# Peptides against a protein of PDB entry 3J47: the designs that were tried, part 8

Target 1, 121 residues: chain A of PDB entry 3J47
Amino acid sequence: IRLTNQLKSLKGLQSKLKDVVEYLDKVINKELPINHTILGKLQDVFNLLPNLGTPDDDEIDVENHDRINISNNLQKALTVKTNDELMVIYISNLVRSIIAFDDLIENKIQNKKIQEQRVKD
Target 2, 69 residues: chain B of PDB entry 3J47
Amino acid sequence: YEEKEESNLAATKSMVKIAEQYSKRIEEEKELTEEELKTRYVGRQDPKKHLSETADETLENNIVSVLTA

## One batch from the design tools (peptide; made by RFdiffusion4, then SolubleMPNN)

Design b1_p26_1_s1
Fold by OpenDDE base, seed 3:
Structure b1_p26_1_s1 (fold): chain B 121 residues (1-121), chain C 69 residues (1-69), chain A 26 residues (1-26)
Amino acid sequence: as target 1 above (121 residues)
Amino acid sequence: as target 2 above (69 residues)
Amino acid sequence: DKQKLLEEGLELNIQRQKKLKELLKL
């Protein structure tokens, strides 16, 4: 359920972004008048987007490091963090799997012991 | 979309809690493994079964955490 | 520090898997 909701939100964002691009293209082509309210909101969104193109702003806003960063440079640092987190989760899953297998092995050993006892009786 | 966004935000907050719980889950898993080891010696099936069940629950919680991440 | 902890966790898992594999052969 949660993953499906995240995917739906991402798809919604993608669709909205596409609509914005299409709107901007229409404005550039003079097919539609410039809507200042939409442009202001877009500008706010762009200002919130981490700068994809300038390596020089070392404003590693450390505070935004925890949020799912869609944008590439901050995305690289976040990708590293996400990879580390995924690795921790992977190790945890591996540990749980190992425990589950240990239990299965023990159950098998017990079953074998029960069978051996039945053959001796 | 909004419900899913809210769910994602809740999931992200849950991930922070999951990181804390992860440490606790590792300890719980270790305790269970020790109980299994003890149960192998005691020959009582019940503690081993309980350990297995808790390990499975721990695994499930990690899978959910991965899906949330 | 986190990488080291991850490596330690991985090693522990590998050791546990080896033990499980040994038990599975019994």
Scores: peptide ipSAE 0.453, ipTM 0.851, DockQ to the pose 0.018; fails the geometry check
Fold by OpenDDE base, seed 4:
Structure b1_p26_1_s1 (fold): chain B 121 residues (1-121), chain C 69 residues (1-69), chain A 26 residues (1-26)
Amino acid sequence: as target 1 above (121 residues)
Amino acid sequence: as target 2 above (69 residues)
Amino acid sequence: DKQKLLEEGLELNIQRQKKLKELLKL
């Protein structure tokens, strides 16, 4: 369910971005009047999108490191944070797997002891 | 789309909280392993079971964290 | 460094799982 919602959100964003590009191309070609409301919303989206185009502002806001890849530099920082989080999750899963194996081993040892007792009786 | 965007934002905030809780989950897993070891020596099934349950809960939380990431 | 730490953690877990499997065979 969660993954499906994320995929649907990404697909919706992709479709919206495509519509925006098509709209911008039509405006450049003078085929459509500039819709100021759409442009304002688009500008807001572009301002919220970490600037993919300006290489110079190295201010990767550390606070956004936990958020998925929004732009290449912020996206790189976010990728690093996502990698760190995935690493923590991976280690935790491994630790839980080890504990589950320890429990399985102990259960088998107990079962063996119970069988040995039944053979002696 | 908006509902899913809100869900993704909530998921991202949840990941931060998961990272903070990760240390606590690791400690809970260690406690389970210690109780299992004690159960192996003392023959007390109940502490071992409790350790196994806490380990499973820690695993589930990690899986949810992976699905959130 | 972090990737190496992750690999070391994985290897440790694999070693623990192997020890557990050996204890299950006893």
Scores: peptide ipSAE 0.467, ipTM 0.859, DockQ to the pose 0.016; fails the geometry check
Fold by OpenDDE base, seed 1:
Structure b1_p26_1_s1 (fold): chain B 121 residues (1-121), chain C 69 residues (1-69), chain A 26 residues (1-26)
Amino acid sequence: as target 1 above (121 residues)
Amino acid sequence: as target 2 above (69 residues)
Amino acid sequence: DKQKLLEEGLELNIQRQKKLKELLKL
């Protein structure tokens, strides 16, 4: 359910971005006037996006190491963190799966011993 | 879309809490494994069942964490 | 490097699960 909601939100954003690009292309070609309301909202979104600007080496503020994939260069550092978190979750799921399987094996061994005892009686 | 955004924000806050609880869940999983080992020696059914149930709960919590990450 | 480590972890888990499945067939 959660992944489906995230995918739907991303698809909605992608569709809207495509509509904006198509609109901007029409404005550049002088086919349509600039919609100032859409442009203002896009500017607000871009101002809230981490600066996708040229990699000047010095202002990678160390503070945002911890939060989910925000775009490009900051996104690369965040991608490394997300990969580390995904590895931890994966290892945890593996460990839990191993424990659950060990319990299933032990239950099967016990059931077999109970059956062998019943055959001897 | 807005309802999903709100759900994603709530999920992100839950992920921070899950990260803190993750270390505790690893320890709970180890305790279960020790109880299973002890139950193999004692031959009593009850500790093994409790271990299996806690391992399953731990697995479910990890799956939810992966879905939230 | 991290992606490779993740893939190696996944493969180790798949191998452990296969061994457990074999033990469950005994």
Scores: peptide ipSAE 0.460, ipTM 0.853, DockQ to the pose 0.018; fails the geometry check
Fold by OpenDDE base, seed 2:
Structure b1_p26_1_s1 (fold): chain B 121 residues (1-121), chain C 69 residues (1-69), chain A 26 residues (1-26)
Amino acid sequence: as target 1 above (121 residues)
Amino acid sequence: as target 2 above (69 residues)
Amino acid sequence: DKQKLLEEGLELNIQRQKKLKELLKL
């Protein structure tokens, strides 16, 4: 479910970006007037996107090394954080799997004991 | 799309909380293992089942956290 | 350091799973 929602959101964003590009092309071709409202919203979206485009601002906010990646330069630092988080989650899942297996083994041992008792009766 | 975006944002916020709670979840998982061990000695099926269920819930929460990251 | 600790944790869990699998065969 979550992955499907993320994929749908990404597809929606991709569609919107395509529509914006198509709109911008029409404006460049003087076929349509500039819709300032759409451009303003797009600018807001771009401003909320961590600076994808300017390599020169040395303020790689060191604090974001431990935060999940939103944009390419920030993406590298946040990729490290994401990897650390994924690693922790993987270990936790493994531990849970071990516990579940321990329970399964115990259940099997109990079932075997019950069967052995039934054969003795 | 907007509903999924909201869900993804909520999931991202949950990941931060999950990182903090991860240690607690590991401890809860250990407690479950101890309860299972105790249940082996007491012969009560219900505590063992409860331990297994809590371990499964802990696993599910971790999987959800991975899927959110 | 953290990656190494994770790798050690993974190996420990793999060993536990192997032991559990052996117990399941009994």
Scores: peptide ipSAE 0.464, ipTM 0.860, DockQ to the pose 0.017; fails the geometry check

Design b1_p26_6_s1
Fold by OpenDDE base, seed 1:
Structure b1_p26_6_s1 (fold): chain B 121 residues (1-121), chain C 69 residues (1-69), chain A 26 residues (1-26)
Amino acid sequence: as target 1 above (121 residues)
Amino acid sequence: as target 2 above (69 residues)
Amino acid sequence: DEELIKELELQIEAQKEKLKALESLP
C-alpha cells in the first residue's frame, strides 16, 4: 500500500514537474506571460518538497541567478536539515536494533545457563 | 492526487510530532538499557523482560515512523 | 550528533563481538 502510494505521488509529481517545465519554456520563449499564481504555487511546492532537484541548466540569466541561488541555498539548507532528520531516524532505528540484539544475546546466554543447570541436576 | 496530498501533509505534521516523541523515546530506551545492564548484575529476570518489551515497542514505533516518512 | 553516532558505532561493534561470543559457545 505505501509503496503504491509513493509511486502514485511520484507519478503525479513527475506529471506536474513536466507541466511546470513546459510552462517555464513557454514563458522563456515569451509565448506566455509570467503567471504569478503558478509561480507562487511552485514556490509552495518547493517549500513543501525540499528534495525537488534544481534543474542543472546553467543558462539562467545573472539577475535570476541570485534569486535562484538564494532558493538553491534555502533548498540546500532544507535538504541538509532533511538529511540530518533522516540520519537521526536511521541512528535511532539502529540503536533499537542494537538493544533488541543485546536482549536476544542475553536470552540465549540465560537459556544456555538453564540447560547447563539441568545437565548438572 | 489531492487526497494523497492532504494525507501527506497530515503525515508530515504527524512526523514532526513523532520526531519530538521519538527524541523522548530514545532517552527512555537509553534509561531502560541502563536498567537492564544493572539488572543483569542483580540476576532478576523481570526488569530485563520489561526493558526488552519497551525496546521492541520503541523499534516498532520507529519502523512505523520510517514507514510514514 | 557526531558523538552520538560514534557511540552507536561502538555499540554495534560490541554487539557483533557478543554475537561472535554466542556463536562460539557450544
Scores: peptide ipSAE 0.423, ipTM 0.840, DockQ to the pose 0.014; fails the geometry check
Fold by OpenDDE base, seed 4:
Structure b1_p26_6_s1 (fold): chain B 121 residues (1-121), chain C 69 residues (1-69), chain A 26 residues (1-26)
Amino acid sequence: as target 1 above (121 residues)
Amino acid sequence: as target 2 above (69 residues)
Amino acid sequence: DEELIKELELQIEAQKEKLKALESLP
């Protein structure tokens, strides 16, 4: 179920990304005005998909490279933020594992003390 | 598609909130560990149990965060 | 962040040692 939903989301995102690329091409060609709402949604999609493969660096014209560098810097900043969040989650899980282990040790110590007391009685 | 986009947006917002709450959860975990240490010395099981429960709750919240990421 | 991770790793190792000590208790 979860994997299927992720695949469906990825396919939907891919379709939406294609629509946005087509929209951006129309805006570049001055056929349509810049729709801030579409750009905002695209930014949100890019923020949610940090690793949508950088299209191979080789063919993107230098002027697009500065805007792509700003978008890549924002995407990189968002990727860094996502990595920081993942790191925080990892550390939290580690800390919880440590505490659970400490509790297990204490429970084992208590069980041994109870057994020793039962043998003395 | 829309439901999944909404779920992913909600997950991202939840992740940010989890990151903000993470520091607080770490502190709650430390408090539990101190109570466990005190209980180990005093022989009273109750503070240790409360610490364990708070640590487990902190772990569960982190696991939910990882699953949402 | 890296220093905090190292401290957590140290805590995990300290807990493993405590568990071994508990296992060695009769």
Scores: peptide ipSAE 0.433, ipTM 0.850, DockQ to the pose 0.014
Fold by OpenDDE base, seed 2:
Structure b1_p26_6_s1 (fold): chain B 121 residues (1-121), chain C 69 residues (1-69), chain A 26 residues (1-26)
Amino acid sequence: as target 1 above (121 residues)
Amino acid sequence: as target 2 above (69 residues)
Amino acid sequence: DEELIKELELQIEAQKEKLKALESLP
């Protein structure tokens, strides 16, 4: 469910970005007048987008943004954080799998003991 | 779209909580392993089953955490 | 983070050893 929602949001964002690009191209080609409202909303989106374009401006604590896949450079830092989180989750899953396996083995041993006892009776 | 963005934001906040819960889940998993060890000594199937169930729950929570990442 | 990863790896290895010990039981 959650992954599907994230994919849907990403697809929606991608579609919206495509529509914006197509709109901007039409405006550049003078096929459509500049819609100030659309431009304002785009500016708001760009302002909400962590600074994609300034590789040079200060160490804004990339640590908190490591989860927000908005900027390519930010996306790289975000990818690192995501990788670390995924690794932690992977390890946890592995640990759980091992515990479950240990339980399975013990259950098998118990079942074997029960069978051996039934053969003696 | 906004609902999904809110869900992603909530998921992100949940991931911070998941990191905290992850440490706790690791401890719960250790406790489970200890209970399994105890169950091997006591020969009672019930504690072992409970341990396995808690390990599975811990696994599911980690999987959900990965899916939220 | 790296230290936590190492601890987790150690836990996994310890569990894997337990699993092997269990598998070695006839």
Scores: peptide ipSAE 0.466, ipTM 0.856, DockQ to the pose 0.015; fails the geometry check
Fold by OpenDDE base, seed 3:
Structure b1_p26_6_s1 (fold): chain B 121 residues (1-121), chain C 69 residues (1-69), chain A 26 residues (1-26)
Amino acid sequence: as target 1 above (121 residues)
Amino acid sequence: as target 2 above (69 residues)
Amino acid sequence: DEELIKELELQIEAQKEKLKALESLP
C-alpha cells in the first residue's frame, strides 16, 4: 500500500513536471504567453523541492530535510540514512529468521524423538 | 497524492521510533532464545512455543518497519 | 556504512549455515 502510494505520488510529480516542460517549451517558442501565476506556483514548487543542483550551500539545516529524499545532496545524506535504516531492518529480519529456524530445527528434533519413541512401543 | 505523502511522513516518524524499539526487540528476541534453550533443558514445550511466537512477531514488526521505510 | 555492510554479510552467511544445518538434519 505505502509503496504504491509513493509510486503514485512520483508518477503524479513526473506528469506535472512533463506538463511544465511542455509549457516552458511553448513559452520559449512564443506559442503561449508567459503565465506568471503558473510560473510563480512552479517556482514555489521548485523552492520547496530541496535544492538538487547547487553543491555550494552547505549550511541549510540537515535536520529538517532528512525526510525529503528528492534533493540529490540531501538525497545522498538521506539515502545513507535510509540505507542504514534498511540495513538495521535487514539485520533484524535476519536475526528473527535465524530464531524461527532454530525453533523449526528443535521442533523437527522433537518430532523425530516422538516418532522414535512410538516405534519402540 | 497528498494522502500518500502524509502516510509516508507518518511512517518515517514511525520508522525512527521503530529503530529505537529495534534495539529493544533484539534484546527481547535474545531473551526468548534463552527461554527456548531453557525449554530444551526443562522439557517444557510451552516456553519454546512462546519464544517461537515472539520471534515471529518480532520479524513481522521488522517487515512492517521495512515496508514503512 | 562499511562496518554495517560487513555485519550484514556475516549475518547472511550465518543464516546460510543454519539453513545447511537444517537441511542436514534427517
Scores: peptide ipSAE 0.469, ipTM 0.854, DockQ to the pose 0.016; fails the geometry check

Design b1_p26_8_s1
Fold by OpenDDE base, seed 4:
Structure b1_p26_8_s1 (fold): chain B 121 residues (1-121), chain C 69 residues (1-69), chain A 26 residues (1-26)
Amino acid sequence: as target 1 above (121 residues)
Amino acid sequence: as target 2 above (69 residues)
Amino acid sequence: SKEEKLLKQLESEIEKLKAVLEALLS
């Protein structure tokens, strides 16, 4: 349940980060928002595979050589940043969950030990 | 969506700070784990509890960061 | 005893979790 909640939170964060990236792109360009569709697709790709230099990103970078390339590069960079942040958050949550689980196990062990001691007394 | 956008903007602006905080939280988590290990060997509950609390705090901070992002 | 075995299993799981944490930190 805790892990599931963490995953849900991470997904929510991812969505929010996507929105932030979109907003940042709008701010940077001061012009027509950079191809939001491309950004969205990149974000989706990173959400699925938080690896830098995904083939799709590479293809987009290769295909969009013009002003589109600069925009795409910026979008890629922003997406990468967002993915990194999400990854950090995800890992952190995972680690916390593991620690909490470990503590739970330890508590159970301790409780059993206490019970055993009580039986011996 | 508008509220979320505002939150996302704030999150983005603070992302670097969050990353730093995350690193610190990871360290706190490690400390908790070490205390738990020590408690297993020594049988002292207090160090384990402290480690668990630190880990929980780290997790909470990460969750808040995710929600803010 | 069965209870002791359970305790040992829990301890083992905790150690595994610690190892995972260490791996994440590395």
Scores: peptide ipSAE 0.354, ipTM 0.826, DockQ to the pose 0.013; fails the geometry check
Fold by OpenDDE base, seed 1:
Structure b1_p26_8_s1 (fold): chain B 121 residues (1-121), chain C 69 residues (1-69), chain A 26 residues (1-26)
Amino acid sequence: as target 1 above (121 residues)
Amino acid sequence: as target 2 above (69 residues)
Amino acid sequence: SKEEKLLKQLESEIEKLKAVLEALLS
């Protein structure tokens, strides 16, 4: 069950990574402004997450784009920072998933070796 | 304006803390990998299992962090 | 044996994963 969840998470991360790469390519090509598309994709990812009841807060000052969101109300103004944090979290999850998979593979190898030894015995 | 600035500063500090936590998690993951490597060389099942479990925990924490962000 | 081949494949995959991890950490 945990492995299945990890695999699902890894797939999600992989998809997100692909989206990030695509976004970066679009930014490099000057097809999209740097902040809006990343924000949009992150927003999409957040929208796919169960609605954490963020209350409709008033006009968030647009100027502080790069700060990491702690508060939901500040998240609108800090949306860019939130996106960056989400990216970091995504990468971290991906790394953890990869490590978990490596361990799983190693465990499988060990199990196979044990089985081979048992058959020889 | 000053209150907003203070809130933003606090948020930034929190982000720095999160980044530090992330770095720590990465290091923990590396340690698990080293344990796995050691387990591969030593041929003992227990160290490998422990490394795998630690890696899984690190991944889980990252997932939780992403979900919480 | 077929099993040995599978083990080698798994080892190769692990090495690839390690390389990816190293790339991410760099």
Scores: peptide ipSAE 0.381, ipTM 0.823, DockQ to the pose 0.016; fails the geometry check
Fold by OpenDDE base, seed 2:
Structure b1_p26_8_s1 (fold): chain B 121 residues (1-121), chain C 69 residues (1-69), chain A 26 residues (1-26)
Amino acid sequence: as target 1 above (121 residues)
Amino acid sequence: as target 2 above (69 residues)
Amino acid sequence: SKEEKLLKQLESEIEKLKAVLEALLS
C-alpha cells in the first residue's frame, strides 16, 4: 500500500510536470498565456526538492546522506541513508522471521509429543 | 496523489522514529526468543506463543519501516 | 557507530535464533 501510494504520487508528479511542460510549450508558441499561479507552485515544489544539479556542499544535509537521494546529489545522499535504513529493517525482519521459525519448530515438536502420548494412551 | 504524498510525508517522519523503534524491536525480539527458549524448557505453550507473536509483530514493524523508508 | 552496534546486535540475535532453531531440529 505504501509503495503503491508512493508510486501514485510519483506518477502524479510526473503527470503534473508533463502538463507544465506542455503549458510552457504553448506559452512559447503564444497559444496560451503563462499561468503564473501554476508556475509559482511548481517553482515552490522545485525549491523544496533537493537541488538536483549542483547542490552546494553546504546544502547536502549530512542527515540525508544515508538516505536514498536519487534526483539530486542531495537525493543521492538521501538514497544512501535510505539504503542503510532498509538494511536495518531487513535485518530486523530476518530476526523476527527466525524467531517465528523457532516458535514454529517448537510448536511442531510439542505437537509431535502430544501425538505420541495419545498413541501410547 | 495527495493522499500518497501525505502518506510519504508521514512515512518520512516515521523513519526517524523507526530508528529508535528498531533498537526497541530488536530487544523485543530477543525477549521473545528468550521466552520461546524458556517456554521450550518449561513446556508451556502459552509463553512460546506469546514470544512468537511478539517476534512476528517485530517483523511486521520492520517491514513497515522498510516500506516507509 | 550506533547503527553498527545495532546491526551487530541484530546479528547476534539472529545467531541466537539460529542456535535455537538448530536445537529444535535436533
Scores: peptide ipSAE 0.431, ipTM 0.854, DockQ to the pose 0.015; fails the geometry check
Fold by OpenDDE base, seed 5:
Structure b1_p26_8_s1 (fold): chain B 121 residues (1-121), chain C 69 residues (1-69), chain A 26 residues (1-26)
Amino acid sequence: as target 1 above (121 residues)
Amino acid sequence: as target 2 above (69 residues)
Amino acid sequence: SKEEKLLKQLESEIEKLKAVLEALLS
C-alpha cells in the first residue's frame, strides 16, 4: 500500500511538472501571466515528495525552463530540504542496524561462552 | 494521492522533531553499546540486554519515520 | 579452539561496528 501510494505520488508530480513546463511556455509567448498559485502548488508537491535519488547525493537536477527560474528555484529549495530529511532518516536506520548487529554479535559471544562453560563442567 | 499527501504532510511536521530526537537516539545507541562492552567484561548480561533493547527501540522509531516519509 | 576463534571474530566485528558508529557521530 505504501509503495503504491509513493508511486502514485511520483506520477502525480511528473504530470504537474509537465503542466508547469507548458505554462511557462505560454508565459514566454505572452499568452498567460505568471501564476504564483501554480508555483505554490508545485512547492507543496515538492515538499511532500522527497527526491528518490541516492541519499548521498546533495545535488538535485532542476531543469531551467524559464529565464527567471523563480519557480524552479523554489522547487529546488524544497527538493533539497526533502533530500536532507531522507538522508537523516537513512542514516538513522543505518545506525540502528549497526546497533542491532552489535547486540547480535554480543549474544552470540555470550552463548558460546556459556556453552564452553557447560562443557568444562 | 490524497492519502499519501496527508502522510507526507505529517512526516514533514514530524521531521524537525525527528531531527532533534535523532541526536539523542544516537547517544542512546552509543550508551547501549558501551554497556554491552562492559557487560562482556564483567560477565553480567543484564546491562547488555538493556542496551540492546534501547537500540532496538531507536531502530523502530527510525523505521516508523521512514515509513511516514 | 574453533569456538574460541569464532568468539574472537565476533568481538572483532563488534569493535568494527563501534568504530563505524563513532565515525557517523563525528
Scores: peptide ipSAE 0.355, ipTM 0.821, DockQ to the pose 0.012; fails the geometry check

## One batch from the design tools (peptide; made by RFdiffusion4, then SolubleMPNN)

Design b1_p27_4_s2
Fold by OpenDDE base, seed 4:
Structure b1_p27_4_s2 (fold): chain B 121 residues (1-121), chain C 69 residues (1-69), chain A 27 residues (1-27)
Amino acid sequence: as target 1 above (121 residues)
Amino acid sequence: as target 2 above (69 residues)
Amino acid sequence: FEELLKLREELIKKGEELLKELEKKKA
């Protein structure tokens, strides 16, 4: 159930991301005005996408005009924040997985000991 | 699509809270690990179980956070 | 980011300790 829900959520995110990309392309091409709502959604999507590559200091051409810089800075900040959150979640999941694995191993060892005791009886 | 957008917005707001909760959960996980270690040495099953349960809860919460994100 | 890395490292270390304990119990 949980895995299925995760998969469904991921698929939905992927679809939304695609829509946002298409919208952004249209905005870049001046085919559509900048829609703040869509940008917000895009930010949300980016915030939801943890491991989109570290923006390497690839020279995002700083040259785009001041207003775009503010929007980009906010978007970047939101993206960074989201990436940080996703990293935290990822690390937490890893840690939990490790702990769960350790517990499973311990349980297995205990079960083996119980079985060995039963054979001796 | 709209529902997902609303969910994402809610998730973003929740992420800050999740980060704080995550820090606490990490600490709880550490405590559980210590209890497990102690339980291995002492042979006390109960502390290990409690640690495992807390770790599982922490994991579940993280998974929910990821799904909500 | 660095704090998260530290936390991760600590968790990995704890996991390794648990694994060692399990190995001892298996032997």
Scores: peptide ipSAE 0.367, ipTM 0.835, DockQ to the pose 0.084; fails the geometry check
Fold by OpenDDE base, seed 3:
Structure b1_p27_4_s2 (fold): chain B 121 residues (1-121), chain C 69 residues (1-69), chain A 27 residues (1-27)
Amino acid sequence: as target 1 above (121 residues)
Amino acid sequence: as target 2 above (69 residues)
Amino acid sequence: FEELLKLREELIKKGEELLKELEKKKA
């Protein structure tokens, strides 16, 4: 569910970006007047969105070191933070998996001992 | 789309909290691992079971964190 | 990053210890 929602949001953003590009192309071609209100709102949305932009549109804001954003952050700092978080999660999952396997093995050993005792009785 | 965006924003906020809780969960997993070691030597099944359950819960929480990340 | 690596290493060591104990019980 969450991944599907994130993917849907990304697709929605991509569609909006495409619409903006198409609108800008029409304005450049003098086919339509610039709707400044829509453009301003879209710019505000883009400023609030983690820089998921194309590499050419990604202003490398050096200052955003601190935001762990789940999204494909083109900002190197955000990418590093995301990688660190993913690494922590990976390590934790690995540790939990090891503990779970250890418990399973112990349970198997205990079951075997119980069976051996039953055969001796 | 908007509902998913709100959910993603909520998930992101929750991830910060999860990161803080993650350090605590790692410590809890360590404590549980020590209890498992102790329980292996003592031969009491109950502490080991509790450790296993807590480890599983911690694993599930990490998986959810990965899915939210 | 270094702290996370240390934590990872510690968790791996604990896992290995648990595995060794399980192996001893199987034997």
Scores: peptide ipSAE 0.390, ipTM 0.836, DockQ to the pose 0.110; fails the geometry check
Fold by OpenDDE base, seed 1:
Structure b1_p27_4_s2 (fold): chain B 121 residues (1-121), chain C 69 residues (1-69), chain A 27 residues (1-27)
Amino acid sequence: as target 1 above (121 residues)
Amino acid sequence: as target 2 above (69 residues)
Amino acid sequence: FEELLKLREELIKKGEELLKELEKKKA
């Protein structure tokens, strides 16, 4: 159940990332107007993604200087805040995974002890 | 997309609540680890199972928080 | 069996360290 839930969560995140990439590609290709609301949510998602140095952040800095600098600074600040939130979530998941692993090890140890007792009987 | 934004806004408000709940969940995780430690000493399966279940619930809540985030 | 016990103890320690680091980041 837990591994399945982790996999489902990872798949959900992957799907969300894919949707973001597809949206960004459509915006870059001018197929869709920049939706500020989607961009804000994407920023929230990217901020929730730890430092994936998107190499594309360097190219976005060049064209839309002034309003983009405030938006980029806000986006950067939001990215930092979201990175912090992502770090907390990541650490929490890691800790939970460690605890679950410890429980699995204990269950294996107990099962082994039970099996050894059955062999002695 | 709008539904996802509303979900993200609700998720952000939920994230603040999650931060508070996260501190509480960390404590629940510690309690589970302590019960695992106690169960290692006592060799009784029941406290270990309860600790594992609480750790799993804490993990599930963090995963849901990550997915909502 | 002893190796599994050691691994569990190491994982518990790592979990505790991670919790402490998380608490430090929140402070």
Scores: peptide ipSAE 0.386, ipTM 0.830, DockQ to the pose 0.139; fails the geometry check
Fold by OpenDDE base, seed 5:
Formats: structure tokens, sequence, C-alpha cells
Structure b1_p27_4_s2 (fold): chain B 121 residues (1-121), chain C 69 residues (1-69), chain A 27 residues (1-27)
């Protein structure tokens, strides 16, 4: 449920961004007039989402630490942190899986021994 | 969409807490593995079963953490 | 990252040891 809601929100945001890009391209090409209201909202979004548009500003502002935020450059640092967290979870799951498999094998061995004892009896 | 974004923010905050808990869960898994080894040598079925159960609980908690992340 | 890798490797080794012991009991 939570993942589905997150995906839906992300897809909605992606669709809106695509619509804005298409609108901006049409304005640049003089096919449509500039809608100041949409541009103002987009500017507000860009101001709130630092570094969405410019790939080249390598200013790794080191300071904005731990917040697992979806936005690209902060999202790169946050993606690294999120990737690290996902890796920890993955490793933990692998460890638990290994332990569970070991126990299953042991249970199978014990069951086999019990069956062999019953046949001798 | 806004409700989902708020939920994602809450989930992200929860992930930090999960990462802290993860270190503790790893230690619990190690303890379970040691108990399984001890039980295997002692030949007592009960300690091995307890280790297996605790390992399974740790696995479940990790899966829930992954699903929440 | 390196600490997680070390922990993973340790857990894999413990799992392999347990598997080897189980194989010895089956033989």
Amino acid sequence: as target 1 above (121 residues)
Amino acid sequence: as target 2 above (69 residues)
Amino acid sequence: FEELLKLREELIKKGEELLKELEKKKA
C-alpha cells in the first residue's frame, strides 16, 4: 500500500513535470503564449527543489546531510544514503535467509533421523 | 498525491530509525547463529529451534524494514 | 559501505559453516 502510494505520487509529479517541459518548449518556439501562473508555480517548485534542472552544478553542498529527499543532487547524496540503507537492509535479509535455510536443513536432518529410528523399531 | 508525499516523508524518517535498529538486529542474528551452533553441538533440539525462530523474526523485521524504506 | 560488506561476509561465512555441519550430519 505505502509503496503504491509513493509510486503514484512520483508518477503524478513526473507527468506534471513533462507537461511543464512541453509547455516551456512551445513557449520557446513561440507556439504558445507564456502562462505566468504556471511559470510562477514551476519557479516555486524549482526554488523548493534545489538542483532539479541543472546537471552541471557539481556544487556538492556537503552540508545538507541525512534527509532521504527525492530531489536529484540532494537526491544524489540522499540516494547514496538511501542506497547505503537499502544495502544494510539487503545484507540483513540475506543473513536472515541464510540462518533460516540452515535451520530448515537441520530440521530435515532431524526428521530423517527420526524416520530412520522409527523404521528400525 | 500530497498525502502520498507526506507518507513518503514519514517513511523516510522511519528509515533512519530502521537503520539504527538494523545494527541491533544484526547483533540479534549473530546471537541466534551462536545459539544454533551451541545447540548443534549439545544435541539439544530446543535451543536450535529457539535460534531458528529468532532468526526468522529478525528476517521478518528486515523484510518489513525493506518494504517500509 | 565497507562495514556492511564486512558484516555480510561474516554472516555468509557463518551460514556456510552451518551448511557444512548439516552436510556432515547427513552423511
Scores: peptide ipSAE 0.390, ipTM 0.838, DockQ to the pose 0.082; fails the geometry check

